# Peptides against a protein of PDB entry 3HUF: the designs that were tried, part 16

Target 1, 320 residues: chain A of PDB entry 3HUF
Amino acid sequence: MWIIEAEGDILKGKSRILFPGTYIVGRNVSDDSSHIQVISKSISKRHARFTILTPSEKDYFTGGPCEFEVKDLDTKFGTKVNEKVVGQNGDSYKEKDLKIQLGKCPFTINAYWRSMCIQFDNPEMLSQWASNLNLLGIPTGLRDSDATTHFVMNRQAGSSITVGTMYAFLKKTVIIDDSYLQYLSTVKESVIEDASLMPDALECFKNIIKNNDQFPSSPEDCINSLEGFSCAMLNTSSESHHLLELLGLRISTFMSLGDIDKELISKTDFVVLNNAVYDSEKISFPEGIFCLTIEQLWKIIIERNSRELISKEIERLKYA

## One batch from the design tools (peptide; made by RFdiffusion4, then SolubleMPNN)

Design b2_p25_8_s1
Fold by OpenDDE base, seed 4:
Structure b2_p25_8_s1 (fold): chain B 320 residues (1-320), chain A 25 residues (1-25)
Amino acid sequence: as target 1 above (320 residues)
Amino acid sequence: SEKEKEEKEKKEKEEKEELEEGEKE
């Protein structure tokens, strides 16, 4: 989200979030969802127009800012952004930090980008929330991204957490739910005068983790917990691969269960499968190797003695 | 110095004229 603040009390000492939309900026406007009052005698009554675009798909992957358009409203002294005069037709900016000078005002409006990118685990939830979140200047998507700051947990009552949720947790992404999204969607007016009123997702996250026994106490309890073990996995999802890497596993990939030869078995402690393959191919598992799902692996990893549990399961099947 | 005073008064006058122009727009 874009946040503006200014020196010399020209914004009345307040920080403001600029959501996607158009703002008239000037001395003789009243602060609302479409106006920014700036208190300076050197600023025109209606000085500039700021237009914040909705996030692009690229912004989700890069954590880049919503495009910031500035137009001078035909003022005598013009408008500058980062010491450059704004062109007559307006200019667009993708820099994360903007110093906006209105006319000859000795104080600048400082605009800075606070990255917030929300990954969804469920396409139906993305479809439900994307429009509202985009109107807050929050990029949204389904795919893993290094720019993701938040992850929406798919809450199905009585279901195991998804691989996406497991990976988001280990990546230290803030896990949120629909309750947080609902709250976030309602704060738009309250943050006009005080950007600090933006809801903290960490409280939502703490409540999710505390109330769900499928989470360890910390990501650090699981990261590299299986260092020294080797697994083979079906080349299916990048998230599954990255999850296993974060556990400290040496990973071999295969395309089919038929590719699991004696050589692979000799180098591999266990095979990780998705639920669909595990359920369909259970009768055709290679002898002498431990096969499990990611969800079964997760249930072991969240235990304090995960290494001992894995070792026992490997031994049990090696001698069966 | 008298020159520094004149430069300061000139700058203050220019700043005042600039403020008055911004007040009219």
Scores: peptide ipSAE 0.040, ipTM 0.592, DockQ to the pose 0.117
Fold by OpenDDE base, seed 5:
Structure b2_p25_8_s1 (fold): chain B 320 residues (1-320), chain A 25 residues (1-25)
Amino acid sequence: as target 1 above (320 residues)
Amino acid sequence: SEKEKEEKEKKEKEEKEELEEGEKE
């Protein structure tokens, strides 16, 4: 989201979130959803127009800012952004930091981009929330992204957490739920005066983790917990591969169980399958190797003695 | 010095004129 602050109390010492939309900036406007009052005698009554665009798909993957347009409203002394005079038709900016000077005002408005990118695990939840979140200047998507700051957990009652949720947790992404999204949708008016009124997602996250036994106490309890083990991965997602890497596993990827020969069995501790393949191919599992799902692996990983548990299962099947 | 006083008065006058112009716009 864009946040503005200013020197010399020209914004009354307040920080403000700028959501996507158009703002008239000047001395003789009242602060509201479309106006920014700036208190300086050297600023015109209506000095500039700020226009913040909604997030692009690219912004979701890069964590880049919503496009920030500045237009001078035909003032005598003009407007500058990053020491450059704004062009007659206005200019657009994609920099994360903007120093905006209105006329000859000795104090600048400082605009900075606070990255917030929300990944959804469920396409239905994305379809429900994307429009509202985009109107807050928050990029949203389904695909894994290095720019992801928050992850919306799909709460299906009585199901295990998804691979996406497991991976988001290990990536140290802040896991949130629908309650946090609801709260975000209500703050739009209150944050006009104080950007610090933005809800803390960490409290929501702590409550999710505390109330769900499917999570370890921290990502650090699981990261590299299986260092030194080797697995074969069959018919899994990219998130599944990355999850297994974060566990410290050496991973071999195969197309079918038939690709696992006796030599490979000798070098591989276990095989990881998706649920569909695990259930259909149980009768065709290679002899002398431990096969499990990611969900079954996760149940082992969240235990304090995960290495001992997995070693016992490997030994049981290798000598059976 | 008298020159520093004149430059200060000129700067204060220019600031005042700029303030008055910004109030009229």
Scores: peptide ipSAE 0.039, ipTM 0.583, DockQ to the pose 0.121
Fold by OpenDDE base, seed 2:
Structure b2_p25_8_s1 (fold): chain B 320 residues (1-320), chain A 25 residues (1-25)
Amino acid sequence: as target 1 above (320 residues)
Amino acid sequence: SEKEKEEKEKKEKEEKEELEEGEKE
């Protein structure tokens, strides 16, 4: 989201969130959803127009800002952004930091981009929330992205957490739920006066982890916990691969169980399967190798003695 | 010096004209 602050009390000492939309900026306007009052004698009654675009699909992957357009409203002294005079037709900016000078005002409006990108675990929730979140200037998507700051967990009562949720947790992404999204949707008008009224997602996250026994105490308890072990991975997502990497595993990828020969079995500690392959192929598993699902692996990983548990299962099947 | 007074008066006049222009717009 864009946040504006200013020196010399020209914004009354307040920080303001700018959502996608158009704002008239000037000395003789009243603060509302479309106006920003600036208090200086050197600023015109109606000095500039700010236009913030909705996030692009690219912004979800880059964590880049919503496009910020500035137009001078035919003022005598003009408008400058980052020490450059704004062109007669207006200029658009994609920099994360903007110093906006209105006329000869000795104080600048400082606009900065606070990155917030929300990943969803399922397309149904994305479809429900994307429009509202985009109107807040928040990029949204389903795919893994290094720019993601928050992950929406799907709460199904009595189900295991998804691989996406496991991976989001290990990546130290803030896991949130629908309750946080609901709260986020209500703040649009209140944060006009004070950007600090933005909901704290970390409290939501702490409550999710505390109330769900499927999470370890910290990501650090699981990261590299299986360092030195080797696995073969079959028919899994990119998130599954990245999850196993974060566990410190050496990974070999295969297309089918038929690709697992005696040589591979000798070099591999265990095989990770998706649920469909695990359930269908149980009778066809290679002899002398431990096969499990990611969900079964996760149940072992969250235990304090995970290395000992895995070692015992590997030994049991190598000598059977 | 008389020149420093003229330069100060000119600067005060320019600042006053800038304030008056910002007040008219």
Scores: peptide ipSAE 0.038, ipTM 0.576, DockQ to the pose 0.121
Fold by OpenDDE base, seed 3:
Structure b2_p25_8_s1 (fold): chain B 320 residues (1-320), chain A 25 residues (1-25)
Amino acid sequence: as target 1 above (320 residues)
Amino acid sequence: SEKEKEEKEKKEKEEKEELEEGEKE
């Protein structure tokens, strides 16, 4: 989201969130959803127009800002952004930091981008929330991205957490739920005067973790917890691969269960399968190798003695 | 000092001109 602040009390010492939309900026406007009052004698009654675009799909992957357009409203002294005069038709900006000078005002409006990108675990929740979140200037998507800051966990009561949720947790992404999204949707008016009134996602996250025994106490408890072990997996999702890497596993990939030969078995401590393959092929598993799902692996990983548990299962199958 | 008075009058004049220009726009 864009946040504006200024020195010299020209914004009344307050920071403000700017959502996608159009704002008239000037001395003789009242602060509302479409106006920004700036208190300086050197600023015109209606000085500039700010237009913030909704996020693009590219912004979700890059964590880049919503496009920020500035137009001078034909003022005597003009408007500058980053020491450059705004063109007659207005200019657009994709920089994360903007210094906006209105006329001869000695103080600048500083606009900065606070990155917030929300990944969804399922397409149904994305479809429900994406429009509202985009209107807050929050990029949304389903795919893993290095720019993701938050992850929406699917609240299916009594189900195991998904691989996406497991990976988001280990990646130190803030896990949130639908209650937090609902709260975000209500704050649009309150944050006009004070950007600090933005809801804290970390409190939501702490509550999710506290109330769900499927999470370890911290990501650090699981990261590299299986260092020194080797696994083989089907060439499946990127998230599954990255999850196993974060556990410190050496990973070999195969295309079919038929590719699991004696050589692979000799180098591999266990095989990780998806649920569909595990359930369908369980009767045809190679002898002498431990096969499990990611969800079964996760149940072991969250235990304090995960290394001992894995070692016992590997030994049990070598002597069977 | 006379210089401080002139600087004050100049500042008040500039402030008044800025106010009058800001009121005409």
Scores: peptide ipSAE 0.038, ipTM 0.580, DockQ to the pose 0.079

Design b2_p25_8_s2
Fold by OpenDDE base, seed 3:
Structure b2_p25_8_s2 (fold): chain B 320 residues (1-320), chain A 25 residues (1-25)
Amino acid sequence: as target 1 above (320 residues)
Amino acid sequence: KEKKEEEEEKKKKKEEEELKKGEEE
């Protein structure tokens, strides 16, 4: 989201969030959802127009800002952005920091991008929320991205957490739920006067972790916890692979259980399977290898003695 | 606090001078 602040009390000492939309900026406008009052003698009654675009798909992957357009409204002294005069037709900016000078005002409006990108685990929830979140200037998607700051956990009552949720947790993203999204959608009016009224996702996250025993105490307790072990996995999801990498595992990939030969067994401590393959092929598992699901692995990883637990399971099956 | 207020007041006076020059042109 874009945040503006200014020196010399020209914004009344307040910070404001700018959502996607159009704003008339000037001395004789009243602060509302489409107007920004700026108090200085050299600023025109209607001085500039700010237009913030909705996020692009590229912005979801890069964490880049919503495009910021500035147009001067034919003012006597013009408008500058980053010390450059705005062109007659307006100019568009993708920089994360903008210094906006209106006329001969000796105080600068500072616009800065606060990165927020929300990943969804569930496509139905993405479909429900994407439009509203994009209207807040928040990029949204399903695919993994290094720019993701928040992850929406799928609320399935009584189910294990998903691989996406496990991976989001280990990536140190803020896990949120639909209750936070609902709260976030209501703040548009209150943040005009005070940008600090933006809801804190960390409180939502703390409540999720506190109320769900399927989370470890910290990501650091799990990262590299299985260093020195080797696994084989079905070449399925990127998130599953990246999750196992974050555990410190050496990973071999296979396409089918038939590819698990004596050579692979000799180099592998255990095989990680998806639930569908695990349930359908239990009878056809190769002898002498430990097979488990990611969810079964996660239940071991969240334990304080995870390395000892895995070692015991590997030994049990080598001598069976 | 006082130094900041004095600097802001100097900046405001400079804006007023620049406005007067721009009215004479």
Scores: peptide ipSAE 0.226, ipTM 0.799, DockQ to the pose 0.113
Fold by OpenDDE base, seed 4:
Structure b2_p25_8_s2 (fold): chain B 320 residues (1-320), chain A 25 residues (1-25)
Amino acid sequence: as target 1 above (320 residues)
Amino acid sequence: KEKKEEEEEKKKKKEEEELKKGEEE
C-alpha cells in the first residue's frame, strides 16, 4: 500500500494510506476518500491529482508498488517528483519512494510503498477476495512468489493443512484467514487519517497457530530438521520441492515410480509422494523403501523427535 | 524540538519569499 507522510505539518502530522483511486491534492480541499488537504502558502487550492492504479499481476511477483500517477492541475509553480518537474500530461511512477514537492512548499510529501502481497491457497477464495483486496492496493495471486507477505489458509474443518500452508509457514509468511480479510475490507475508511490503524495480521496468525495442533511452535523448529537425510520425490509442485528443501533434505526427482531403481533406493532414505499417487500406487511400491505423503511427512516433522521418528520408519521398511 | 521548529519557520519564510518573487515575475 502507498503511505504518505510529510514534514512541516503540511499533512497535519498524520500519515495516510492511499488506496487505489484518485485524489485531488490542494490547500482548499477537505480530507476525505478522494481529497488530500495540504497546508502551505504556495500550494494552489487544487494543486495536483494523484491517481493510484490497482495492482498488476506483475506486482504480485515483484512486490512492486501500484503505479502512482501525478498530474499538476495547471498550477503557477508546478509539481515535482524526485526533484523532476511533472510533465504537462502527468507522469507515472513505479519507484517505492517518491518525494513530492507541491509548488514552492519547502516541505516534501514523502510517499513510500509498504509491501503487502497475499497468496491464496485456492482459486475460489482468490476469486472471492481479489477485487476487494486490489481496491486496497494489495496484489493477490495463487502461485508461489518471493514477494508474498501473507498467505490465506483454506479452513476446511477436520482436514490436514495443505502443502501450500505448510510451505507458507516455513517460509515465514503471515498466515491469515477469511476473518482477517473481512476485517481488512471494513477498515478502509478508518485508516485515511492514521495509517497506523491498519489491522495487524500477526494477531490473526498467532490465533491460527495457537488453535491448530497441525503447526509446530515455530518455523525454526522444522527448518533443517531433516538435515542429512535424502529423499526422492515425483516431479510435482514447486512448493513441495521448496518445502522439502527447507527441511534440509537432499532431494532427487523422478518422473514415475518405475524410475525408482536399486541405485536410487541405495541413495534415498524415503520417497515422498502426493496423495493421488500414494493412494493409487500403494500396492506397487518398490520393496525396501519407505514411501510417504507430504502430509504424513508433515505429521512427523511437527514432532519434537522428528529425526528419531523418521529413522525408525526407514529402518522398519529396509528390514521388512 | 526548538531547533527543529526554528528550522521549519526558516523554511516557511523562504517559501514566502519565493512566493513573492514568483508573483513579481
Scores: peptide ipSAE 0.228, ipTM 0.800, DockQ to the pose 0.112
Fold by OpenDDE base, seed 5:
Structure b2_p25_8_s2 (fold): chain B 320 residues (1-320), chain A 25 residues (1-25)
Amino acid sequence: as target 1 above (320 residues)
Amino acid sequence: KEKKEEEEEKKKKKEEEELKKGEEE
């Protein structure tokens, strides 16, 4: 989201969130959803137009800002952004930090991008929320992204957490639910006067973790917990691979269960399968190797004695 | 705090002087 602050008292000492939309900036406008009052003698009654675009798909992957357009409204002293005079037709900016000078005002308006990118695990929830979140200047998507700051967990009652949720937790993404998204949708008017009124997702996250026994106390309890073990996995998802890497596993990949030869078995402690392959192929598992799902592995990993538990299961199946 | 307020007041006076000059030109 874009946040503006200013030096001196020209913004009345307030910070403001700028959502996607158009704002008239000037001395003789009233602060509302489409106007920003700036108090200085050299600022025109109507001085500039700010236009913030909705997030692009690229912004979701990069954590880049919503495009920020500035147009001078044919003022005597003009408008500058980052010490450069704004062109006659206006200019567009993709920098995360903008120093905006209106006329001869000795105080700068500082616009800065606070990165917030929300990943969804469920496509139906993305379809439901994407429009509203984009109107808040929040990029949204389904795919894993290094720019992801928040992850929406779908609470299906009685279901195990997904691989996406497991991975989001281990990569220290703030896990949120629909209740937080609902709250975000209501703050748009209240944050006009004070950007600090934006809700902190950390409280929502703490409540999710506290109330769900499928989460360990911290990501640190699981990260590298299986260091020194080796696994083989079916090449099905990047998230599954990254999850197993965060556990400290050495990973070999295979394309089919038929590719699991004696050499691979000799180097591998266990095989990780998706649920569909595990359920369909359970009768045809190679002899002498422990096969489990990511969900079954996760149930072991969240235990304090995970290394001992996994070792016992490996031994049990090597001698069966 | 006082030094910041004095610097801000000097900046405001400078803006006012630059406005007066820009009205005389």
Scores: peptide ipSAE 0.226, ipTM 0.799, DockQ to the pose 0.041
Fold by OpenDDE base, seed 2:
Structure b2_p25_8_s2 (fold): chain B 320 residues (1-320), chain A 25 residues (1-25)
Amino acid sequence: as target 1 above (320 residues)
Amino acid sequence: KEKKEEEEEKKKKKEEEELKKGEEE
């Protein structure tokens, strides 16, 4: 999201979030959803127009800012951005930091980008929320992204958490739910006067973790907890692979259970399978190797004695 | 605090002088 602040009292000492939309900036406008009052003698009654575009698909993967357009409204003293005079037709900016000078005002308006990108675990929730979140200047998507700051967990009562949720937790993404999204949708008007009224997702996250026994107390309890062990997995999802890497596992990939030969068994402590393969092929598992699902592995990893539990299960099957 | 307020007041006076010059032209 774009945030504006200013030197001196020209914004009355307040910070403001600018959502996608058009703003008339000037001395003789009233602060609302489409106007920004700036108080200085050299600023015109209507001085500039700011236009913030909605996020692009690329912005979800890069965490880049919504495009910021500035147009001077034919003022006597003009408008500058980053010490450059704004062109007659207006100019567009993709920099994360903008220093905006209106006329001869000795104080600068500072615009800065706060990155927020929300990943969804399912397409139904994305379809429900994407439009509203994009109108807040928040990029949204389903795919994993290094720019992702928040992850929406689907609340299914009594179901195990998904691999996407497990991975989001371990990569230290803030896990949120529909209650946070609902609250976020209501703050659009209140943050015009005070950008600090933006809801803190960390409180929502703490409440999710506290109320769900499927989460450890911290990602640090699980990261590298299986260092020194080796696994083999089906070449399925990138998220499953990255999850196992964050556990400190050495990973081998295979395409079918038939590819699990004596050589692979000799180098592997256990095999990680998806639920469908585990349930269908459990009668055909290779002898002398421990096979489990990611969800079964997760239940072991969240325990304080995870290394002892996994070692005992490996020993039972290698020496039987 | 006082030094910052004095510097801001000097900047405001300079803006006012530059406005007067721009109205005389």
Scores: peptide ipSAE 0.222, ipTM 0.796, DockQ to the pose 0.088

